# Ledger of designs, part 343: peptides against a protein of PDB entry 5Z08

Target 1, 168 residues: chain A of PDB entry 5Z08
Amino acid sequence: RQKDEWAKKTSSLMKQLDWFIGEHLGAMLAAEELGGPVVGELMEIDPDDLSAGFNAHGKLKKATSQPDLDRRQRRIDDIWGPQDEQGQAHKRKRGADEALAASAEMRDLIEQLMNKLVEAGGDNSATYVEIPRESAAARFLVRSKVAMFHPNDARRLRLVDFGRDLDD
Target 2, 222 residues: chain B of PDB entry 5Z08
Amino acid sequence: GLPRLIDAIEEASKIPAKRRQTPIKPTIEKLTTHLYTHGASPDSLLRLADLLTLRNHLDQASLAAITRNLYPSSTVSDEVVLRFIGALGHGQLKPTLALQALFLRWLVMVYHLLENPGVLGQVYGVLFDLLDTAAIRPQLCHLLALVTRRKHVRPFRIQAILTLSRQTGGDPNLTGLLRVFKNYYPEIIVGDATKGRASAFKHPDPQWRQHLDEIQQRRSEA

## One batch from the design tools (peptide; made by RFdiffusion4, then SolubleMPNN)

Design b2_p30_8_s3 (from b2_p30_8, 17 letters changed)
Fold by OpenDDE base, seed 4:
Structure b2_p30_8_s3 (fold): chain B 168 residues (1-168), chain C 222 residues (1-222), chain A 30 residues (1-30)
Amino acid sequence: as target 1 above (168 residues)
Amino acid sequence: as target 2 above (222 residues)
Amino acid sequence: ADPFDEWGDARDTLRQMIEEISVLIAKAQK
């Protein structure tokens, strides 16, 4: 009985989360992806957690400019450029499409993160999701203190285990 | 109306204060009152941007008062933005650093009203290279925090911030900007430079924001 | 709406929701 109630509550919250992502978060994430402001209080990321990532030589490994990011930036420029009335409609549609895409990406990412946390059975090493790109969604989750990047691999993201903090 | 007030101020700005037949202060007060009540149209914003950024005979108090009341009633054009960006830095023809800080603050507060936020991204290098200017650094970091995208986060800029952070003893605004950079490249080792308190880049003036929203809302209802 | 306030609220909202869900999932696994 209690397990069923928790399952129902989880389902309800998941629906609310889905709604929240779709109605509110997607547009904001799309705006960030499109070169809009990263709006939000700078996470009080504990500086100590920030220390782990860069090697001594400061050479950012060539983030292979995935042609898709440049395409997205071009698409952004195409979306935000001076467009005629037809261009505004196309811009609105494209903005809506980007919001939908961002929402879908966030939903999928959260789902993967939660699934990995469940599957890992307490093994923190198994909780990481491989992300194809550092998306606005991924960054937002980190900024929200919901997810953490792997200290040595920004392609790996894990959900913060909020369940452990309750047993301590 | 606002255009006539701007006309009067433009004409007065050409004349040294000591040679003006009439005090400009009452006209500035009328202008600022009008701006506070109605905001500035895009055309008026451009004219005011020129008054604020070009060397003229207006006193600093008047320029500051105009800037503090520079509420857009609509959008902010690229041209207006570029006037303010072009006014930044050191030089005999540049506005005072105090006024430049107000311009940067203004850009932060109206960022959401920019017709093309990408314009700031295009001048990112210009903005970034001014980080060594202590007087404008707080507002500049805040603006850069809004403007920064992955394409801007380059190794040389990371190193520049790190170096400047060390030189400044960990300016919290630089630490804040480094955190923004780290959002794009989590692998950025900020070391001791981020151990300090980072600026949260809160809205500089909540009352100004609220009043701007009221002005903007009136436009949407018209 | 001030994008700053909206994002702050959105982050907090998201965190709260995910936290609650995560806690429920953890409880369901016990």
Scores: peptide ipSAE 0.281, ipTM 0.373, DockQ to the pose 0.261
Fold by OpenDDE base, seed 5:
Structure b2_p30_8_s3 (fold): chain B 168 residues (1-168), chain C 222 residues (1-222), chain A 30 residues (1-30)
Amino acid sequence: as target 1 above (168 residues)
Amino acid sequence: as target 2 above (222 residues)
Amino acid sequence: ADPFDEWGDARDTLRQMIEEISVLIAKAQK
C-alpha cells in the first residue's frame, strides 16, 4: 500500500517535471544554447567559464578544454563554411525545434540519469551516463546541484543521490 | 526580391570588409528600402535574425539599419524571438549591447505580432536576470512590463528589483516594472523605490508603429 | 493555480522536484 502511494506520487511529480521542462525550462535552455545568458546567480560567469564545467563541489573548473568551441565553431562553420545548398533547409526547422529539442534533451538526460541511479543499486561507479556533449541541459543540472561530472571525465554525468541521506 | 538581397548579404557577411570585391552598402540600402516598403515575411525574418544575432563581418551601422527597418509583414515566430533572446547578455560572440538594446526595442514594438506571446514568458528568467546590465535595462524593463504575468511575480524577483533599485539610485524603469508587479500583488511594499518617477513604458517610436500598421494592413487587403 | 507558483527560480524548482522524486524512488525500492 505505501509503495503504491509512493509510486503514484512519483508519477505525479514526473508529470509536473515534464510540464515544467516543456513549458518553462526548454525555452530558457534554447536561449542558452543560442548563446544567451545563464539563468540565475552564475550570470557573472563568462560563457567561456561555463564551458570549463564545475568540479565535484560545484566550483568552476579552469577552462582547459573549450568544448563549447565545437558547437559555437559549428555555428561559425555553418555561417562561414561553404553553405552547401542542402544545409540551409535543415537550419529553418531548427528554431521551434530548438526549444522542443532542448526540452527533449533535458527530459532524456534526466530519464537516463534516474535510470542509471536505480540500476546501479548503490554502486556509484555504475551511475554515470555518457553524454555526447556538454549541453545547456547538462550544465543546468550541474548548476542546479542535481548532477555531477565524473572527476576525471567530463563526458560522464551522474545524478546526485538524494536517497542516501535517508539512512543516515 | 527580398530573398536575393538576403542571399547577397549572407554571402558578404562571411567575408571581411577589406576582402570583399563589391561594397555591401548599396545592397544594405536596397534591403532596408525593401523592408521599409514591404516588410519581411516570416522566412525572411528568420534569416535576418540570424544575420543580426550571429557573429559575422557586417558592420554595426548596417546591423542597426536592418534592425530599425525590420518590419514584419505578418507574424513573428517563436524561432525569431528566441534568436534575439539568445543574443542578449555579455560575451565576445554576442552582439554589442547597443544592438541588443535595439533588439529589445524591436521586440517591444512587434509584441502584438508574436505567433505565441507565451514564448517570452517561458524565457522570463533569462530576461529578468539581465536587469543589472544598465545599457539594455530601459528596453528590457519595457519588454518585461509587457510579458509579466502573475506567475512571474515571485518574492525573490520582487526583492531583486528592490535591491537593484536601491543600487541604481531608483532607476525609473525599475520603478515602472515594480508598479507592474504591484498590479498583480497590491500588498507589495515598494517603499521609497516607488516614490520616484516611474517610466510609463510608452511606445518607443510612434512613427515606426504607424508604418508597421500600414504594412500590416496591406497584407489583410491582399 | 500554477503549481510552480510556490517554487523559486528554475534551478531551485528543478532541484526540489528531482530531490523529491529521487527520495520517493528510493523509498519505493525498500
Scores: peptide ipSAE 0.280, ipTM 0.375, DockQ to the pose 0.237
Fold by OpenDDE base, seed 3:
Structure b2_p30_8_s3 (fold): chain B 168 residues (1-168), chain C 222 residues (1-222), chain A 30 residues (1-30)
Amino acid sequence: as target 1 above (168 residues)
Amino acid sequence: as target 2 above (222 residues)
Amino acid sequence: ADPFDEWGDARDTLRQMIEEISVLIAKAQK
């Protein structure tokens, strides 16, 4: 009975997560991939620092050149700006396609991370997922303190085991 | 320096304008110029927060001018935040609703500089209960959009926003806040109230942001 | 929408959702 309730609650939360990724997070991740604001760090990180991207350690590189901010802001405005001009329709379609792609990538990545955590049975070495690139999705998960890179391999990502942190 | 300017304004604030020996406007202009150029330290921010939030004899234009130039040179303490939050709402001893709206706008613009953003989450109920105050609602919704976490999204608050949205004819700011709530609980039936235009809660003043960034950069170099 | 406003919400929302799901999965496996 209790296991069934947990399973139902898990399923419900997974649906909510899927919805959240698709309806909200995907567009923001797409904006980041297109050189827009970094989802999460912009509150604490100078937008100028975001222009330089993340180093291999997930730290923002100091952005040296001002001109990239204007391009980024334009890209943000292109993605999030009001619908008025016809040329924005193609940009919007592209933005929508990028948002769908980012949503799919995030969904897949979370699914893989969760599956690996379950399969590992407590073996931390077996919890790593190989990622093809340091995507906005991967970076977001790390910034969110949901995932961690392997100390020696930035292509390996693991989910933080929140179940252990509660028992300690 | 800034402390001496604040001292002079504090002393002047105790005296009605008609009884002052010297006009305060030149001192306010010096203060605002200093704030614009250098920002305010945490200690200065606290003193200025008291000047802005406590009843005194300063005119509304001076208070607004100080608020518009209230650039933090460093972080914003919980104490400073709580001074502004305590000044919100209705009451004879509270600042005008126009000034309260400026305070909320300021909190939005400096949110990333808060020493403890969680302090706003602790007073979430106080902020939320002010949503019926139309004069501050736009900025309040924006601040709540920043502050809202899953723990704050409760059925009674969802219902309160929905009710208030109906009563206001679908205020875009309430619709925007309800969208934030829906991020945490997708099952929230945002009825016909959300078919309307929602506020996007954009940064209230990009020029102010840029100038703040310039002031903050100087601190990192010092 | 200011990505700033949406972001704080998105990160915390995602973290909380994943945390809750992870805890539930861990409980369901016991």
Scores: peptide ipSAE 0.289, ipTM 0.406, DockQ to the pose 0.273; fails the geometry check
Fold by OpenDDE base, seed 1:
Structure b2_p30_8_s3 (fold): chain B 168 residues (1-168), chain C 222 residues (1-222), chain A 30 residues (1-30)
Amino acid sequence: as target 1 above (168 residues)
Amino acid sequence: as target 2 above (222 residues)
Amino acid sequence: ADPFDEWGDARDTLRQMIEEISVLIAKAQK
C-alpha cells in the first residue's frame, strides 16, 4: 500500500515536472540557448568546473552538426531582422519551436539522470550520464544544485543523490 | 635614479599647480626620459600606478605622458593591474575616461608581462560591465579579447554584447569580442552582428612594442 | 517582476520537485 502510494505520488510529481518544464522552463532555456540571460547566475559556479568538459580550447569535441548551427543562426537573424509583422510572426513561431526543443532536451536529460541514479544502485560512478553538449538544460540543472558534472569530465553529468541524505 | 624622480613627483602631486614653488614639467620630462630608457621596476610601477590612478594635482598631460612611457623593465604585478582596474568607470574620484582608455591600452600592450594573467580573469565582470562606456570600449574590447576564457563566455554576457551591439549600431569592437566568444562556443549565434565589420584587435602601437622588447631584453642579459 | 526573481523561483521550484521525486524513488526502492 505505501509503495503504491509512493508510486502514485511519483507519477503525479513527474507529470507536474513535465508541465513545469513545458510551460515555464522551456522558454527560459531557449532564451539562454539563443544567448539570452542565464537562469539563476547567483551561484558562482566556478567557471573552471564548467570548462572541464570541453577541450583545452573550449571547443565542444564533437562538431555540433552544421544543421543546428544554421538553424540557430537563422533564429538570431529573425530576432534582429526588420520588425515587420511577418518577421514578428516568424520570430514568435521560432521562439515557440525553440521553447519546445529546449523543453524536450530538459525532459530527456532529467529522465536519463533519474534512470541512471536508479540503475546505479548506490554506485556513484555509474550515475553519470554522458551529455553530447553543455546545453542550457545541463547548466540549469547544475545551477539549480540538482546535478553535478564529473570533476574531470564535464561531458558527464550526474543527478545529486537526495535519497542518501535520508539514511544519515 | 627613478625612485628620486618619483619622490619629487609624489610630493608635487600633493600641491596645486598654482602653489608649487618649482615647475613640475622638467621633473616629468626627466621621469619620462628615464622610463623610456630604462623602464620601470615592479616597485616603481606600483608607485607610478598610484600617481596615475589616485586623485592628485597632476595635470592630464603629465599623467598621459607618464602612461605613454610606462615601460615595465620586468613583470607587472597583480597589485599594479588592480590599481588600473580600480581606476576604471564613472566617478568623481576616478581618472578621466581619456586616461582610462590609455590605461586599458597599456594593459593590452603589457599583457604578456603580467605575473599572473589570471588576475584579469578574476575581475572580468568589472571589465565587462564597462562595455557600455563608449569612450573606453575599443580598448576594453581588446583587453577582453585577450582575457576571455571559456568560463567567461556565459549566455548573459553573450546577450549583453548582442544587445549592446544593436544599441550601438554594430560597434566593430563588440563584433570582434563576439567572434572571440564564438571561438569558445561555436554554437553561439551572432546573427547579423557577426556579419558586420569586426575589429582584428591588432597591437595598438608596434613602435611601443619594439621599444618594450628592447627594454625587456636588457633584463634577460642581466 | 525582475526576470532574475523569476529565474530564482524556477530553480528553486525545479530543485524542490526533483528532490521530492528522488526521495520518493529512493523510498520506493527500499
Scores: peptide ipSAE 0.283, ipTM 0.360, DockQ to the pose 0.258; fails the geometry check

Design b2_p30_8_s4 (from b2_p30_8, 16 letters changed)
Fold by OpenDDE base, seed 3:
Structure b2_p30_8_s4 (fold): chain B 168 residues (1-168), chain C 222 residues (1-222), chain A 30 residues (1-30)
Amino acid sequence: as target 1 above (168 residues)
Amino acid sequence: as target 2 above (222 residues)
Amino acid sequence: SDPFDELGEARDRLRQMIEEISVLIAKAQK
């Protein structure tokens, strides 16, 4: 029973995360990957507070409205769309394609990170995912304080262990 | 048009204010109004960058007014970026530190419009070495927070920030930059002097950003 | 809405979601 409830909750959260990546993060990550602004303000969280665990007090603030996403996508298209006479449609398509690619990269990265966390069974040394490059997705996760690079290897990324901090 | 206004200001900039036949202020006001309404093209940005960064006879208030209205209508070239970076630091031929702070603020606000944001990464060392200059440090830390990648986070730079943080009594901007570094190297020990509130590096001017977005949107409709 | 505020909010939301999932994963392994 508890395992089934966990599985359902995890599935629900994964669906919400997938939606959030697709609807909100993709365009922002695409903007960063193309050379736009870094996604997210620097957290005023003391890095030492990262080791102490984040208090779950964050009510899910309302998702930014769809209009704001469209505005960001337009901004990407305006900056990085083909300069040549290729019609407004091609610019929009390219920006959409970049947003989709960024969303896919983020989804894949989060999935790999979560899978490694599950497989490691509490061994932090086994939680690292090898990343091909320092992508916007990887940078976002690190800046968001949800992932960390290996101290000696920039190609290895792991989730911050939030689970340990709750049991202490 | 904008080019003619720039021409008039360029010519006036060659002449000391006391020797000008006509007041430049009305032309500066026309320029800033035009920039506010339409933004600056890449070509106009380059010309304006030269006016702002090269020593001339323009007054500081005029230079600041131009900088505050320097809305790109499109992208910002590497050449424009490098003009502003080259203008940073101490020197008799360099702009005032107050104006340099405005340039750094501008670079932060237009970072997303750079044709090649990697150009700032190439000059990372130049930017980093200016952190001891208190007058520009807040904006410089903000820009570095945007530019920093793992390749820039070196032991000597970590130590330099830690040392400077101690010397400054824990400048929140340095603490903020150190937190960016710690994202790449979690093992970085933040000394007691760096314990405290870090700058969140919020957008320097939300109204300026909103107006920039309006200018950029008009370009997509044209 | 301030895009920086929006970005901050997006980050905070992502963090919260990942934290909640990570906690659930840890609980399921016990």
Scores: peptide ipSAE 0.122, ipTM 0.386, DockQ to the pose 0.203; fails the geometry check
Fold by OpenDDE base, seed 2:
Structure b2_p30_8_s4 (fold): chain B 168 residues (1-168), chain C 222 residues (1-222), chain A 30 residues (1-30)
Amino acid sequence: as target 1 above (168 residues)
Amino acid sequence: as target 2 above (222 residues)
Amino acid sequence: SDPFDELGEARDRLRQMIEEISVLIAKAQK
């Protein structure tokens, strides 16, 4: 009975996590990989410090005094905006492909990290996953304080052991 | 084609503007139009990187115009990256700091197209040592924010940023970079240096990004 | 909502979900 309840709860949480990764995280991670904002805990956007963008002709745009909200919202809207306008369809497709790739990378990484946690049976030294690269996904997990790099090897990542921290 | 335009500009770059028989501006305009429409191949990018980074007789406006239209049609090689990195800093033979800021901005905007993003990690020390140069600091901090990995976050660099942040009165770009460092080492005491506004390192030019995406899509369909 | 608030919420939700899963894994090993 308890194992079945655990399995059901775990399955439900994994489905919710999968949905959350696909719907919310993928495009944000893709945006970071594409030179987007490094989203840390409390990064305030200073629009004034970014040199005026180049127009289509390579001219410096005047820093439009448009509030910080508009540039972020445009980027999110450019990544997530509604499907209806024809000229944005190709841009939407590439943004969608990048978001899907980032989502897949995050899903795979979380799955590997969880599998290692299960396999380790409480041995913290065995909970490390070898990562091929320090991706936006890996960095996000570290920033979120859900994963940690090995102290001596940045290619080794593990989940934070929330179960032990509760018993101490 | 693009190679012939580059040939003409390379030859003109050897001659002082006052001694040129023909104005170079029309050829620069043709080049920038071509780059905007089609982008630059890896081979063309290397040649253009040499024109932009090596001392020649091209005017600053022309160099800036080329840099603003330097859309890669494909990937960006390590060699191209290293040309731009080698052009950074102070020196009589180096490009102006204004042009260096444009190069750093370009590297930020094309970071996802690098054949080997690790090349910037290998030259991390060179980039980091330039943080005292105020004219390039905003773009340099943004690039470092993208490049920084745990291996780069060392005590001496943390201390260097903290010191420079105090000396600059809390430059938001340095605060932003320090937050990136803190992501790898949450125990970093940033003190009053992080109480200030931090740069979010947003994409420098959404329209440039859009146009780059359109150029890159044409390649995937070919 | 500020995209940063959305990302902050997203991060917090992710943390909560991973924490809950990790606690469940730890309980299943006991």
Scores: peptide ipSAE 0.124, ipTM 0.466, DockQ to the pose 0.188; fails the geometry check
Fold by OpenDDE base, seed 4:
Structure b2_p30_8_s4 (fold): chain B 168 residues (1-168), chain C 222 residues (1-222), chain A 30 residues (1-30)
Amino acid sequence: as target 1 above (168 residues)
Amino acid sequence: as target 2 above (222 residues)
Amino acid sequence: SDPFDELGEARDRLRQMIEEISVLIAKAQK
């Protein structure tokens, strides 16, 4: 029973994470890959910006497909500055495609990291994922202090073991 | 076409302005208009990179105008990148520091179009050693922020930035670069050097980016 | 909004979500 509840909760959180990546991270990661701002540690949390994706209770708004493209484009536009009207359609498409690609990369990376964490059964040495490139996604996870590179190999990334920090 | 315009400018670049039979400015304007409208092919980019980076008789305003309109219609080759990197630093044969800053800005703005982004990682040391050059530091830090990988974050470079940050009174671009370094090594003690405002390394020219995207999109539809 | 602020928030939210998931994974393995 307890294991089933944890499985359900995990599944729910994974869905939320997937949505969050698609709605919020993809455009920002794409912007970074395109030479946009590199976000450091000292970022103030503006709670108003989180409210666009999450309600006051942390519940996801069901996004319909069309709003997502506009949000991604807006984020790219917010990062890169105002865009002139004429190039908007093609630029929106490209920005959307880049955001989708970045989202997919982040999703895949997180999935691999989580899977390795599950497979390792507590062996931290077995939790490393091989990354083909040091992407904005990988860097973001490291900056977020949710992942870390192998000390001797920057091609190996693992999740931070948050489970140990709770039992100590 | 663009090749003929480049030919004319190349020939004019060999001759001092006072000895030219015809003013080059109208040809430069045609070139920049063409570049703005259509961008530059890889071959044209290489030729233009040589015009921009090699010592010739072109005036600084013309070189700057070409650089500001240097929209790639396709990818940017390693050879083009290396021309611009080789043009950096101090020396009688080097472009002006103002022009070098424009080159670095250009590299930032076209970074996503590099055929091999790794080429900049290979010359990381060359770029890093130029951080003491104040005139190019803002754009150089931005480029390094894009290029930096864990392999580049070495103790001696950390210390070099820290030292330079102290010497400059906490240049926000150096603080920004230190934050990038801390992404790879969170344990880096930056002390007071990171308490200051860091550069965000935002895109240098959103309008230029937009126009580049339009040029690039036309290629994908062709 | 400063794009940096959005990224900071995104980072913090991502951290929270991954932390929660990681804790759940660890509990499920016990």
Scores: peptide ipSAE 0.123, ipTM 0.416, DockQ to the pose 0.258; fails the geometry check
Fold by OpenDDE base, seed 1:
Structure b2_p30_8_s4 (fold): chain B 168 residues (1-168), chain C 222 residues (1-222), chain A 30 residues (1-30)
Amino acid sequence: as target 1 above (168 residues)
Amino acid sequence: as target 2 above (222 residues)
Amino acid sequence: SDPFDELGEARDRLRQMIEEISVLIAKAQK
């Protein structure tokens, strides 16, 4: 009974999350990937906490700048620029296609992150997903404080374990 | 064509204005008109970047006019980018800070046309070390906001921005850049210095962008 | 609305949803 209720609640939340990504996040993530303003909440952190969180020695390996990132930057101006009539239709279509692509990327990333969390069975070392690039989706999750990069490897991302914080 | 106009300007740039047999202004006007109508090819961009960044006898108004009309018809090479980056900072052989601000603004506006955006990430330190230069700081922060990745967000750079923000009384461009840093490290303390209004880093010139898009569309149809 | 405020709200909402899901996952593993 409790497992069935959990499964139903999880399924319901996943559907809500999928809807939320499609309706609200996709366009914003597309805008960010397209070179829109990166909006982060400014948290007051203690200076001493800054020193503890930064592992000094992590050689962040070369994220190969894939040329496709630049095609996305052009589309923010198409999404947020003044609506001139004729160029709008192609710009709108391109903006919609990028919003769909960004939504799909975010969905896939969240799914992978959640699957790793389930598979890890409480082992935080096993919760990391390898990400092919530092995407707007990945950055958004980190900014939202729902995901964390591996301290030594920017290609490894995990969910924040909110379940442990409840038992401590 | 554009190459012949550049040839004429290159030759004129070697000669002081007082010693020129012909006024250069009509040739500059022809160049800027051509650039506005057709844009510049990668090869032409490199030649124009050299004219803009190397010390020559061209007047500041002409250099600014060329920069304002420097529409790429195609991509922007690493070499072109590096010419503009190399021209930044203080020095007797460097362009004026006003012209450097125009170069940074241009790099922001053409960022999506770079053949390799990673080139800016490789020179990130050079750009970052210029943040104390008030005259170029707004455009520099905007460019850094585009270029910044997790690898660039280092403790010493966080501290440098925080210190500079305090020293400047909370420059909104520095606050904006610090917000970008916080996107990679949510645990970054943005002290009272960042409670102020941050720059949104909006596109510097929507009209210039629209015109760039028109020039770039002609390439996709060819 | 400032696009910045909308993005902030979206982040908060996403955080809440992921937190709720993660808590449910943790409860199911017990």
Scores: peptide ipSAE 0.133, ipTM 0.393, DockQ to the pose 0.205; fails the geometry check

